# Ledger of designs, part 14: peptides against a protein of PDB entry 6JX3

Target 1, 85 residues: chain A of PDB entry 6JX3
Amino acid sequence: AEFRLRPEISVAQTDYGMVLLDGRSGEYWQLNDTAALIVQRLLDGHSPADVAQFLTSEYEVERTDAERDIAALVTSLKENGMALP

## One batch from the design tools (peptide; made by RFdiffusion4, then SolubleMPNN)

Design b2_p28_6_s3
Fold by OpenDDE base, seed 3:
Structure b2_p28_6_s3 (fold): chain B 85 residues (1-85), chain A 28 residues (1-28)
Amino acid sequence: as target 1 above (85 residues)
Amino acid sequence: SAAEAIRELLARERPRVISARELKRRAP
């Protein structure tokens, strides 16, 4: 399934990194650089497989670790109400 | 705007951080 943010979630780029804001609840979260990179690529239409390939090509990370990290992040974003299930 | 509101919030508070593993770029 395509990765999508919930409609009430806004994205802001800050000097400290990407921030997600829930316009209804007022809750907000900052993403670290790796998380922001993954989210940006997913939102740009890359599949998790695409992102994993990108990470392993550009960074010192194993494919299985990249895949697990992406899956864990996506799960976290869904559980925290930022991404659609 | 949402971005302005977020910047204002960040000036006062530090949000919860959602993180993924910090990665090191491969050497050329």
Scores: peptide ipSAE 0.556, ipTM 0.870, DockQ to the pose 0.887
Fold by OpenDDE base, seed 1:
Structure b2_p28_6_s3 (fold): chain B 85 residues (1-85), chain A 28 residues (1-28)
Amino acid sequence: as target 1 above (85 residues)
Amino acid sequence: SAAEAIRELLARERPRVISARELKRRAP
């Protein structure tokens, strides 16, 4: 399924990196560089598998580690109410 | 705007961080 943010979530680029804001609750989260990179590519329509391939090609990371990291991040974003299930 | 709200928040507070593994770029 397509990765999508909830409609109440806004994205901003800051000096500290990507930040997500929940317009209803006022909660916000900063993403580190790797998380931001993953989220950006997912939002651009790349599948988790595509992102894993990208990460392993550009960075010193094993495919299985990249896949696990992406899955964990997506789960976190869903559980924290940022991404649609 | 949302961006303005975020900037205001960051001026006063530090948000919680959601992280993925820090990665090192492969040598060209």
Scores: peptide ipSAE 0.559, ipTM 0.872, DockQ to the pose 0.923
Fold by OpenDDE base, seed 2:
Structure b2_p28_6_s3 (fold): chain B 85 residues (1-85), chain A 28 residues (1-28)
Amino acid sequence: as target 1 above (85 residues)
Amino acid sequence: SAAEAIRELLARERPRVISARELKRRAP
């Protein structure tokens, strides 16, 4: 299934990192660098498996850890109302 | 624009952070 943000969510790139804004509620969240990297790749159409492979290739992280970290982030984004289920 | 609105929000208060593990790049 394709990772997608909810339609009311806007993305902004700032000097402090990626920020997501809910245009209806006014709530907003800042992503750290790793989270932003993952979200950008998912939004570009890469699967979680693709992103895990990318992370293990470019960074000092094990595949299993990368997969768990991606899954946890996606879950958080869905539960916080930023990503579609 | 949405980006301008976000920047203004950030100027007023710091947002909550959603994070993933900080990663170190592999040596080339």
Scores: peptide ipSAE 0.554, ipTM 0.868, DockQ to the pose 0.921
Fold by OpenDDE base, seed 4:
Structure b2_p28_6_s3 (fold): chain B 85 residues (1-85), chain A 28 residues (1-28)
Amino acid sequence: as target 1 above (85 residues)
Amino acid sequence: SAAEAIRELLARERPRVISARELKRRAP
């Protein structure tokens, strides 16, 4: 399934990194640089497999670790109400 | 705007951080 943010979530770029804001609750979260990179690529339409390939090609990370890290991040974003199931 | 609202929030408090592994770029 396509990765997608919930409609009430807004994205902003700040000096501290990417921030997601829930326009209904007022809750917000900051993403570190790696998380922001993954989210940006997913939102651009890349599959988790595409993102894993990108990470392993550009960064010193093993494929298995990249896949696990992406899955964990997606799960976190869904559980925290930022991404659609 | 949403961006302005976020900047205002950040000016008065620090948000929770959701992180993934810090990565080092491969040498070219």
Scores: peptide ipSAE 0.552, ipTM 0.867, DockQ to the pose 0.917

Design b2_p28_6_s4
Fold by OpenDDE base, seed 2:
Structure b2_p28_6_s4 (fold): chain B 85 residues (1-85), chain A 28 residues (1-28)
Amino acid sequence: as target 1 above (85 residues)
Amino acid sequence: SAEQKILELLAQRQPKVISMRELKRKPA
């Protein structure tokens, strides 16, 4: 399924990095640079497999590790109410 | 705006951090 944020979530780019805001609860989260990079690519329509390929090409990371890292991040975003299941 | 709201919130309290390990970029 396509990665998608919940409709109440807004995205902002700050000097500190990407921030996600829940407009209903007021909760907000700051992403570190690597997480922000992955989220942006997913939001741009790239599949997790596409992102894994990108990471292995641009960064010192193995494919399997990249896939697990991406999956863990996506799970975290869903569990924290930012991304749709 | 959402951005302005976020900036105001940042001034009031620290956000929860969602992170993964930082990756080292390969040399270009």
Scores: peptide ipSAE 0.468, ipTM 0.813, DockQ to the pose 0.890
Fold by OpenDDE base, seed 1:
Structure b2_p28_6_s4 (fold): chain B 85 residues (1-85), chain A 28 residues (1-28)
Amino acid sequence: as target 1 above (85 residues)
Amino acid sequence: SAEQKILELLAQRQPKVISMRELKRKPA
């Protein structure tokens, strides 16, 4: 399934990093650099598997760890109402 | 704009941080 943000969520790049804003509630979230990188890749249409491959290629991380990290991040984004199920 | 709204919010309160462990890049 395609990773997508909820329609009320806006994305902005700030001097402090990527920020997601819920236009309805006013809640907003700052992503750390690695999380932002993953989210951007997912939004660009890459699958979690694609992103895991990218991470293992560019960073010092094992494939299994990358997959787990991505899955945990996606789950967090869905549970916090930022990403569609 | 969303960016302007975010900047205003940042000045008012701290955001919830969504993070994962930072990764170290392999040498270029």
Scores: peptide ipSAE 0.476, ipTM 0.822, DockQ to the pose 0.873
Fold by OpenDDE base, seed 3:
Structure b2_p28_6_s4 (fold): chain B 85 residues (1-85), chain A 28 residues (1-28)
Amino acid sequence: as target 1 above (85 residues)
Amino acid sequence: SAEQKILELLAQRQPKVISMRELKRKPA
C-alpha cells in the first residue's frame, strides 16, 4: 500500500526541521530528523521495506528494529490524522 | 506559504513532536 499524506496536510522544511501542517484544523507537527528522513523517503515512493533496507545499510540498526520503527511511525502519522489509512 | 504560516504558528505555540529514535550513521 502506498504511503500518502492527507490532502489537507502541507509539508514545510524549516530551520526547526520538517513540519506537517493541517490546513483545516490548524494543528501542526514537527518531526525529528530520523522521522523526517523516513517520511521523505516514503513520500518519494519508497516502500517501508525499501526504507528498512536503506536504514540498515546506512545506519546502525537491525532490520527488524528498523521495520518496527517505521511501522510505529506510520501508525502514528495515520492516527494523528496526517497520513491516509 | 505553508512555511510562513508555520513560522507564525511557531511564534504562538509549540508543535507536537512526532519522532522516532535517532539513528547513528555507519562509518563510510
Scores: peptide ipSAE 0.473, ipTM 0.817, DockQ to the pose 0.866
Fold by OpenDDE base, seed 4:
Structure b2_p28_6_s4 (fold): chain B 85 residues (1-85), chain A 28 residues (1-28)
Amino acid sequence: as target 1 above (85 residues)
Amino acid sequence: SAEQKILELLAQRQPKVISMRELKRKPA
């Protein structure tokens, strides 16, 4: 399934990093650089498998660890009401 | 703008942080 943010969520780049804002509730979340990198690639249309391949190519991380990291992040974003299930 | 709103919010309260372990880039 395609990764998508909920319609009320907007993205902004700040000096503190990527931030997601819920335009309805006013809640907002700051992502660290690794999380932001993954989210951006997913939003650009890359599959989790694509992102895992990218991470293992560019960074010192094993494929299985990259896959687990991505899955955990996606789950977190869904559970926190930022991404669609 | 959304960015301006975020900056205003940051001035008022700390954001919830969604983080992963930072990764080290491979040598070029």
Scores: peptide ipSAE 0.461, ipTM 0.810, DockQ to the pose 0.864

## One batch from the design tools (peptide; made by RFdiffusion4, then SolubleMPNN)

Design b2_p29_7_s2
Fold by OpenDDE base, seed 4:
Parts: structure tokens; C-alpha cells; sequence
Structure b2_p29_7_s2 (fold): chain B 85 residues (1-85), chain A 29 residues (1-29)
């Protein structure tokens, strides 16, 4: 399934990293560089499998760990109301 | 976008949010 942010979510690049805002609640979150990289790739239309391949090729991480990290982040984004189910 | 600009302005005023959504940090090969 396609990864999408909810319509009320805004994204900004800041000196501290990527920030997401829920325009309805006013809550906002900072993402570290790894999370931001994953989110950007998913929003650009890459599949989780594509992102896992990218991470293992560019970084010191095993495929299984990359897949787990991506899945965990996607779950967190959905549970926190930022990504569509 | 106007929304992203407003968010950037908020961060400039308030500082970064305390809430975080992090993934395990990775070292580049």
C-alpha cells in the first residue's frame, strides 16, 4: 500500500531536522536524520523494500534490521495520526 | 508551501519540538 501523510500534516525542514505538524491539534514532532530519510523516500514513492535496499547499500545495517526499522517507523507514524492507515 | 513556511516559523520562535519520532541512527558505509 502507498505511504501517505494525513492531509492535516505539514512538513518542514529546519536546522534541527525534519519536523511534522498536525494542523488540527497543533502538536509537532521532530524526526532524526534516519527517520526523515525513510519518510522522504516513502513519500517519493519508494516501497519499504526499496527503502530497505537503499539503507543496506548506503549504511552499516543488515537487511532484516533495516526492514524492522522501516516497519516500526511506519507503525509509529500511523499510531500518532501522521500517516494514513 | 504556506503551511510548511508557517511551521518553520513556529520552530524559529519556539525551538524544536520536544516530541520525537526517531529511527535507529545509522552510520554511512
Amino acid sequence: as target 1 above (85 residues)
Amino acid sequence: SPASAALAARVAREGPPARRLDAPALARR
Scores: peptide ipSAE 0.578, ipTM 0.879, DockQ to the pose 0.938
Fold by OpenDDE base, seed 2:
Structure b2_p29_7_s2 (fold): chain B 85 residues (1-85), chain A 29 residues (1-29)
Amino acid sequence: as target 1 above (85 residues)
Amino acid sequence: SPASAALAARVAREGPPARRLDAPALARR
């Protein structure tokens, strides 16, 4: 299914990297560059498979590792209340 | 958006969040 952030989540680009805010709890989270890249591409409408292909093409990572990293990040975003299930 | 701008301003005032959501860092080919 389509990756989407929950409506109460705000995104900002900062000098420290991408930051996500939960407007209800007030909690905010920083993403490193790899996580931010994955999230940005998913939000742009790329599938996890598209993102994995992109990562293996541009970075020194194996396809299996890229797929695992993407899946783990998506799961974490959902479990921490940032992404819709 | 206004919400994004407000969040950026919060980071400028308070510093970066302690909470992290990271993926394994990658090196470019």
Scores: peptide ipSAE 0.587, ipTM 0.884, DockQ to the pose 0.932
Fold by OpenDDE base, seed 5:
Parts: structure tokens; C-alpha cells; sequence
Structure b2_p29_7_s2 (fold): chain B 85 residues (1-85), chain A 29 residues (1-29)
């Protein structure tokens, strides 16, 4: 299943980090660096498994924890109306 | 994109959003 943002979501890189905006509601969210990195890689077409492998190779995190972090973030993005189901 | 540029401009004027969507911070190896 391919990760995609909803069409009404805009993305910006700012001095504060990545920001996502729902153009219909006007609600917007700032992502920390880790969340932004995960989202960027998913949007680039990497699978959650690919991203987990990347995180474990570049950062001090175990595979299981990386997988959980990615899954939790994806769930939050979907539940908050930013990502397609 | 134009939408991204407009959003960046909004953040520049208004500051960062109060809502956060974070993942656990990681340290590089």
C-alpha cells in the first residue's frame, strides 16, 4: 500500500521544520526532524520496511522500535486527515 | 509549488503551528 497525502494537504519546509497544512480546514501541524524524515522517505516511495532499515542504519534505534515509530506516525497522519487510508 | 510557497509565507508571518506531530527523536550513529 502506497503512502500518499490527501490532495488538500500542502507541505512546506520552514525554519522550524516541515509543516503540513489542510487547505480546507486551515489546520496545520509542525513535524519534528524524525517525523519529517520518515514522511519525506515515505513520500519518496520507500516502504515502511525500507524506512525502518534506513533508520536503524543511520540512527541509534532498534528495528522493532523503528517499525513501531513509523507505524504510529502513519496512523496519526491518517487519523488526522493528512494521509489517505 | 505555489501552495508550498504560500504555506511557507504563512509560517514566516504567523510563526509555527501550535499543533505538533512528532516521532521519537533519534540520535545519529
Amino acid sequence: as target 1 above (85 residues)
Amino acid sequence: SPASAALAARVAREGPPARRLDAPALARR
Scores: peptide ipSAE 0.586, ipTM 0.883, DockQ to the pose 0.918
Fold by OpenDDE base, seed 3:
Structure b2_p29_7_s2 (fold): chain B 85 residues (1-85), chain A 29 residues (1-29)
Amino acid sequence: as target 1 above (85 residues)
Amino acid sequence: SPASAALAARVAREGPPARRLDAPALARR
């Protein structure tokens, strides 16, 4: 399934980095730069595998580490009601 | 979007949210 944010989620770029807001609950989250990069690429239509390859090639992150971190982040975004299942 | 602008303004007033979602791969905060 393609990664998508829930309709009630707003995104902002701030001096502190990317922030996501749930417009219904008022809860909001700060993403670190790595998480923001992953989310941005996923929202652009890249698959988790694409993102892992990107991190491996552009930043020399170990493939296993990239895959783990992407999967964990996607899970967190879904569990916290920011991303659609 | 207007919602994004309002969110950015909120962060400017209140500071960054306490809730964090981090990916450690690049060790970037």
Scores: peptide ipSAE 0.461, ipTM 0.831, DockQ to the pose 0.593

Design b2_p29_8_s1
Fold by OpenDDE base, seed 4:
Structure b2_p29_8_s1 (fold): chain B 85 residues (1-85), chain A 29 residues (1-29)
Amino acid sequence: as target 1 above (85 residues)
Amino acid sequence: KRPLSNELALPAERVAGGRYSRLGLLGRV
Protein backbone atom coordinates (compact mmCIF):
# COMPACT_ATOMS: atom_id res chain seq x y z
CA ALA B 1 0.00 0.00 0.00
CA GLU B 2 1.19 3.49 -0.85
CA PHE B 3 2.34 5.67 2.02
CA ARG B 4 0.45 8.95 2.01
CA LEU B 5 -0.04 11.83 4.38
CA ARG B 6 -3.54 12.78 5.37
CA PRO B 7 -4.93 15.63 3.27
CA GLU B 8 -4.96 18.04 6.20
CA ILE B 9 -1.23 17.57 6.83
CA SER B 10 1.22 20.05 5.38
CA VAL B 11 4.95 19.63 5.19
CA ALA B 12 7.21 22.54 6.03
CA GLN B 13 10.94 22.70 5.70
CA THR B 14 12.31 24.98 8.38
CA ASP B 15 15.77 26.09 9.36
CA TYR B 16 15.55 23.43 12.03
CA GLY B 17 14.25 20.57 9.89
CA MET B 18 11.04 18.99 8.65
CA VAL B 19 7.78 19.88 10.38
CA LEU B 20 4.37 18.34 9.80
CA LEU B 21 1.40 20.64 10.40
CA ASP B 22 -2.14 19.45 10.99
CA GLY B 23 -4.33 22.12 9.42
CA ARG B 24 -7.38 21.05 11.37
CA SER B 25 -6.04 20.76 14.90
CA GLY B 26 -3.22 23.24 14.50
CA GLU B 27 -0.75 20.80 15.99
CA TYR B 28 2.68 20.63 14.44
CA TRP B 29 5.25 17.91 14.79
CA GLN B 30 9.01 17.71 14.50
CA LEU B 31 10.87 14.97 12.69
CA ASN B 32 14.51 14.36 13.36
CA ASP B 33 16.75 14.16 10.33
CA THR B 34 16.59 10.40 9.95
CA ALA B 35 12.83 10.28 10.34
CA ALA B 36 12.50 13.07 7.80
CA LEU B 37 14.64 11.12 5.36
CA ILE B 38 12.47 8.04 5.80
CA VAL B 39 9.25 10.01 5.31
CA GLN B 40 10.59 11.77 2.24
CA ARG B 41 11.59 8.51 0.60
CA LEU B 42 8.28 6.87 1.42
CA LEU B 43 6.40 9.84 -0.01
CA ASP B 44 8.52 9.56 -3.14
CA GLY B 45 7.16 6.05 -3.62
CA HIS B 46 9.91 3.91 -2.18
CA SER B 47 8.78 0.85 -0.27
CA PRO B 48 9.77 0.27 3.34
CA ALA B 49 12.10 -2.42 2.05
CA ASP B 50 13.70 0.09 -0.31
CA VAL B 51 14.16 2.51 2.53
CA ALA B 52 15.67 -0.12 4.80
CA GLN B 53 18.19 -0.99 2.12
CA PHE B 54 19.01 2.67 1.70
CA LEU B 55 19.49 3.21 5.42
CA THR B 56 21.85 0.27 5.79
CA SER B 57 23.94 1.61 2.94
CA GLU B 58 24.18 5.11 4.37
CA TYR B 59 24.15 4.61 8.13
CA GLU B 60 25.71 2.38 10.73
CA VAL B 61 22.63 0.27 11.27
CA GLU B 62 21.72 -3.37 10.74
CA ARG B 63 18.97 -4.29 8.29
CA THR B 64 16.72 -5.77 10.94
CA ASP B 65 16.98 -2.65 13.07
CA ALA B 66 16.26 -0.41 10.09
CA GLU B 67 13.18 -2.43 9.21
CA ARG B 68 11.86 -2.28 12.75
CA ASP B 69 12.48 1.44 13.05
CA ILE B 70 10.73 2.16 9.75
CA ALA B 71 7.75 0.05 10.73
CA ALA B 72 7.54 1.79 14.08
CA LEU B 73 7.71 5.22 12.47
CA VAL B 74 5.00 4.41 9.94
CA THR B 75 2.78 3.07 12.69
CA SER B 76 3.33 6.19 14.76
CA LEU B 77 2.57 8.49 11.84
CA LYS B 78 -0.69 6.66 11.21
CA GLU B 79 -1.71 6.51 14.84
CA ASN B 80 -0.97 10.18 15.38
CA GLY B 81 -3.15 11.15 12.44
CA MET B 82 -0.42 12.23 10.06
CA ALA B 83 -0.51 9.36 7.56
CA LEU B 84 -3.44 7.55 5.99
CA PRO B 85 -4.03 4.01 7.25
CA LYS A 1 28.82 5.09 6.96
CA ARG A 2 27.60 7.83 9.24
CA PRO A 3 25.75 7.65 12.54
CA LEU A 4 22.00 7.96 12.83
CA SER A 5 20.40 11.25 13.69
CA ASN A 6 18.53 10.89 16.95
CA GLU A 7 18.09 14.52 17.93
CA LEU A 8 15.11 16.78 17.55
CA ALA A 9 15.87 19.99 15.73
CA LEU A 10 13.63 21.92 18.11
CA PRO A 11 12.66 21.27 21.70
CA ALA A 12 9.55 19.15 21.61
CA GLU A 13 7.66 16.55 23.51
CA ARG A 14 8.62 13.17 22.11
CA VAL A 15 5.51 11.40 20.91
CA ALA A 16 7.15 8.57 19.04
CA GLY A 17 10.60 7.53 18.18
CA GLY A 18 13.66 5.43 18.32
CA ARG A 19 17.14 5.72 16.97
CA TYR A 20 15.74 6.94 13.65
CA SER A 21 12.12 7.61 14.15
CA ARG A 22 11.59 10.56 16.41
CA LEU A 23 8.41 12.58 16.35
CA GLY A 24 7.77 15.43 18.71
CA LEU A 25 4.82 17.70 19.22
CA LEU A 26 6.20 21.20 18.87
CA GLY A 27 3.05 23.10 19.57
CA ARG A 28 -0.23 24.39 18.24
CA VAL A 29 -1.17 27.23 15.95
Scores: peptide ipSAE 0.033, ipTM 0.570, DockQ to the pose 0.818
Fold by OpenDDE base, seed 1:
Structure b2_p29_8_s1 (fold): chain B 85 residues (1-85), chain A 29 residues (1-29)
Amino acid sequence: as target 1 above (85 residues)
Amino acid sequence: KRPLSNELALPAERVAGGRYSRLGLLGRV
């Protein structure tokens, strides 16, 4: 399924990094550089497999670790009400 | 809601020398 943010979530670029804001609750999450990169690529339509390949080319990480990190991030974003199931 | 964390090991970026990390909680507006 396509990765999408929930409609009440807004994205903001700040001096401290990329932020996801829940417009209803006021809760917000700061994405570190890696998470921001993953989210941006997923929103641009890249598959998790594409993103994993990209991460291994840019960072000193193995493919399996990149895949686990992407899956964990997506799961967290869904469970914390940021992304649609 | 489960808290997000930055417990991942932080390997360096190959091209820019940056660190690899995971999403974190910032707070509320």
Scores: peptide ipSAE 0.026, ipTM 0.568, DockQ to the pose 0.209; fails the geometry check
Fold by OpenDDE base, seed 3:
Structure b2_p29_8_s1 (fold): chain B 85 residues (1-85), chain A 29 residues (1-29)
Amino acid sequence: as target 1 above (85 residues)
Amino acid sequence: KRPLSNELALPAERVAGGRYSRLGLLGRV
């Protein structure tokens, strides 16, 4: 299944970085730059495996760490009501 | 290769076992 944000969530680019806005509650959440990159690639249709490969090629991170971190981020986004399960 | 961003948004914690921050609530609109 494709990674998708919940319909009430919108994305904004700010001077502080990527922000996710919950249109129902009015709460907005900030991603750090690495998390933003991950989310952007997932939303573009890349798999977590694709993203892990990308991260290891571009950044100082081991493959297993990248995979774990991506999985944890996705889980967090889902559990916090930003991404569809 | 460049370092990963590990800056925390507040309130937030590092993702368990990782260098990424959890989502941080900035405020309300």
Scores: peptide ipSAE 0.030, ipTM 0.582, DockQ to the pose 0.549
Fold by OpenDDE base, seed 2:
Structure b2_p29_8_s1 (fold): chain B 85 residues (1-85), chain A 29 residues (1-29)
Amino acid sequence: as target 1 above (85 residues)
Amino acid sequence: KRPLSNELALPAERVAGGRYSRLGLLGRV
């Protein structure tokens, strides 16, 4: 249930945003500001439900949309080998 | 609450599954 990055993944903050680097393959991926915020909160131990509540409280978005966006991001991170299943 | 377009880094085109996330391969080292 806990969101975690794979051990080979490192996080870098750049002038253009958060970057996730795979130390084995050498691939690196960029997150936009909102995705980075979501990832940071998940890594801090907040649940997807917590993050959805946060997004709806801070931004003009509906809860169901926030939940779908978070779920899609988590799925993408797992499928691209950045997060543990 | 903040307007979505003002505070969220949205892609030029809507990303599949969500409007907040942009996950793009930058390269390989």
Scores: peptide ipSAE 0.035, ipTM 0.594, DockQ to the pose 0.469

Design b2_p29_8_s2
Fold by OpenDDE base, seed 5:
Structure b2_p29_8_s2 (fold): chain B 85 residues (1-85), chain A 29 residues (1-29)
Amino acid sequence: as target 1 above (85 residues)
Amino acid sequence: KKPLSSSLSVPALRVSGGRYSRLGLVGRV
């Protein structure tokens, strides 16, 4: 399924990094550099498999570990109300 | 809300750019 942010979530680029803002609750979350990269690529239409391949090309990380980290991030974003299920 | 995190000990980079670490609540408007 396509990765999508919830309609009330907006993306902002700040001096401290990428931020996801909930316009209804006022809560906002700062993404680290790797998470921002993952989210940006998913939002651009790349699959989790595409992103895992990209990570293994940019980092000395095994494919299985990259896949696990992507899955964990996506799950967390959904559970915290930032991404659609 | 609970913070988000990436699971890895920071992997070595092949190219300059990102890193693995923690995500968290920054604040409220």
Scores: peptide ipSAE 0.027, ipTM 0.567, DockQ to the pose 0.194
Fold by OpenDDE base, seed 3:
Structure b2_p29_8_s2 (fold): chain B 85 residues (1-85), chain A 29 residues (1-29)
Amino acid sequence: as target 1 above (85 residues)
Amino acid sequence: KKPLSSSLSVPALRVSGGRYSRLGLVGRV
């Protein structure tokens, strides 16, 4: 399935990190650098499998852990109203 | 800017190629 943000969510790059802003409620979330990297790659059209491969190539993380982390992040973004189901 | 109602402080682990930290949200309002 394609990862997509909800229509009301805007992405902003700040000096302190990537921010996802809900333009309707004013609620926003600041992503840590790892989460931001994952979200950016997903939004660019990379699959979770692509992103997992990237993470294991660049960082000392096991493939299974990378896959789990990506899945957990995606779930969290959906549950927090930032990403479409 | 509105202050965040909650925030997470997670350690960053510096590794070859960059920084890896626990995935997730740093904060929200």
Scores: peptide ipSAE 0.033, ipTM 0.559, DockQ to the pose 0.136
Fold by OpenDDE base, seed 1:
Parts: sequence; C-alpha cells; structure tokens
Structure b2_p29_8_s2 (fold): chain B 85 residues (1-85), chain A 29 residues (1-29)
Amino acid sequence: as target 1 above (85 residues)
Amino acid sequence: KKPLSSSLSVPALRVSGGRYSRLGLVGRV
C-alpha cells in the first residue's frame, strides 16, 4: 500500500531537524535523522522493503533490525495521526 | 558501510529491539 501523510499534516525542515505539523491542532512532532530519512524515502515512493535494503547497504545495520525499525515507525506515524492507514 | 553513530543522529530514546529512536512530540502552536 502507498505511504501517504494525512492531508492536514505539513512537513517542515527546521534548524533543529524535520518536523511534522498538524495544521488543525497545532501539534507537531520532531523526527530524528534516521526517521526523517525513512519518511523521505517512503514519500518518494519506495516500499518498506526498498528502504530496508537501502539502510543495510549504506549503514552498519542488520536487515531484521532495519525492517523492525521501519515497521515501528510506520505504525507510530499512523497511530499518532500523521499517516493515512 | 557507515556506522550509525557517525552517519546519523544518536538517538536519546530507542525503539525496543531496534537501533533507532521513535519520533517525539515537541509541542503545540
């Protein structure tokens, strides 16, 4: 399934990192650099499997760890109202 | 391959069993 942010969510690049802002509630979440990298690649159309392959090819991380982190992040984004289910 | 500690920000809070932090609520405007 295609990864998409909810329509009320805006992405901002700040001096302190990538931020997701809910334009209705005013609530905003900060992503660390790893989470930002994952979200950016998902929004570019890469699958979670593509992103896992990317992480293992570029960084010292095991495939299973990369897959778990990606899955956990996607779940968190959906549960916190930032990504569409 | 680059080590995570030198390639990406070091997470203050990690996902259980993983190497990366979860996203964090920063505030409200």
Scores: peptide ipSAE 0.036, ipTM 0.630, DockQ to the pose 0.413
Fold by OpenDDE base, seed 4:
Structure b2_p29_8_s2 (fold): chain B 85 residues (1-85), chain A 29 residues (1-29)
Amino acid sequence: as target 1 above (85 residues)
Amino acid sequence: KKPLSSSLSVPALRVSGGRYSRLGLVGRV
């Protein structure tokens, strides 16, 4: 199952970072730099495993921690109506 | 700084220095 944003969600780049905007409700969510990086990679078609490998290769993070953090982020994005189930 | 009305904790990285923190935000601005 590929990671995908809901149709009503738009991505905007701002001076303050990446923002996910719900065009129907007008709500928007700002992602921190790490979350933005993860989301961008997932949207580009990389698997969570790919993203975990990327993070551990580039940053001081353990593989297990990266995997858990990615999973938690994906879950949060789905639960908050930004990503498709 | 504008406070977030609602936020979720997410991981945070500092690209400079390669530091990884579990303390980060996804939130409504």
Scores: peptide ipSAE 0.028, ipTM 0.567, DockQ to the pose 0.104

Design b2_p29_8_s3
Fold by OpenDDE base, seed 5:
Structure b2_p29_8_s3 (fold): chain B 85 residues (1-85), chain A 29 residues (1-29)
Amino acid sequence: as target 1 above (85 residues)
Amino acid sequence: KRPLSNELSVPALEVRGGRYSRIGLVGRV
């Protein structure tokens, strides 16, 4: 399924990285650089498989690790109310 | 390839439950 942020969530770029903001509650979550890259690629329409391939081509990371952490990130974003199920 | 092999092992969400306000990002209440 297509990865999308919830409509109340916006993205802010800070000096220390990407932050996801809930415009209704004021809650925010800061992403590390790898998570930010993953989110950006997913929002651009790339599949998790595309993103895993990208990560392994650009960084010294194993495919299995990339796949696992993409899945974990997506799950976390959904569970914390940032991404649509 | 860039030597960032362990970057994915760092928790994706680094800062939990902060507040966004007119003055910017604010620590937990």
Scores: peptide ipSAE 0.030, ipTM 0.547, DockQ to the pose 0.170
Fold by OpenDDE base, seed 3:
Structure b2_p29_8_s3 (fold): chain B 85 residues (1-85), chain A 29 residues (1-29)
Amino acid sequence: as target 1 above (85 residues)
Amino acid sequence: KRPLSNELSVPALEVRGGRYSRIGLVGRV
């Protein structure tokens, strides 16, 4: 399935990092840099497999760990109401 | 804002000018 943010969620870059903001509630979540990188690439249309390959190429992380990190993040974003199921 | 419960404080690993760490949401209001 395609990764998409919920319609009410917007992305902002701040001095403290990437933030996802719920425009209705005003609640926001700050991503760590790894999460921000993953989200940015997914939103740019890269597949999770593309992102995993990128992570293993650029960082000292194994493919399986990268895949697990991506899956965990996507799950978290959905559970916290940022991404569509 | 407060840290989300699922965020873990782990050292960052810098490779090729970027920083990799465990994924997470570091703050919530």
Scores: peptide ipSAE 0.031, ipTM 0.544, DockQ to the pose 0.138
Fold by OpenDDE base, seed 2:
Structure b2_p29_8_s3 (fold): chain B 85 residues (1-85), chain A 29 residues (1-29)
Amino acid sequence: as target 1 above (85 residues)
Amino acid sequence: KRPLSNELSVPALEVRGGRYSRIGLVGRV
């Protein structure tokens, strides 16, 4: 399934990192650098499996940990109203 | 208020691509 943000969510790059902004409510969330990287790659059309492989290649993290981190982030983004189900 | 900037849930790991940290939403309104 394709990862997509909800229509009301905008991405902003700030001096402090990536921010996801809800244009209707004004609520926003700032992502840490790892989360921002994951979101960027998912939005570019990479699969979670692609992203996990990328993370293990570029960072000192095990595949299983990368997969769990990606899954947890996607779940959080959906539950917090940023990503479509 | 400014959101929290790059707070870590766990210590970062440094490799070729930079620092890996546990995923997180580090600030919100």
Scores: peptide ipSAE 0.021, ipTM 0.528, DockQ to the pose 0.154
Fold by OpenDDE base, seed 1:
Structure b2_p29_8_s3 (fold): chain B 85 residues (1-85), chain A 29 residues (1-29)
Amino acid sequence: as target 1 above (85 residues)
Amino acid sequence: KRPLSNELSVPALEVRGGRYSRIGLVGRV
């Protein structure tokens, strides 16, 4: 399924990194650099498999680790109400 | 200073031209 943020979530760039803002509650979360990169690529239409390949090509990380990291992030974003299920 | 005290607790792998950090939310701001 397509990765999408919930309608109430907006993306912002700050001096401290990428943040996701909940427009209803006013709460926002800061992503680390890797998470920000993954989210950006998913929002650009790349599949998790595409992103895993990208990470292993650009960074010193094993494919299985990249896949696990992506899956964990997507799950977290869904469970925390930032991404659509 | 960064607003989140646990920001530097994220492990990083050395890469060409940067680093790879374990994914996740740094924290709620």
Scores: peptide ipSAE 0.036, ipTM 0.546, DockQ to the pose 0.142

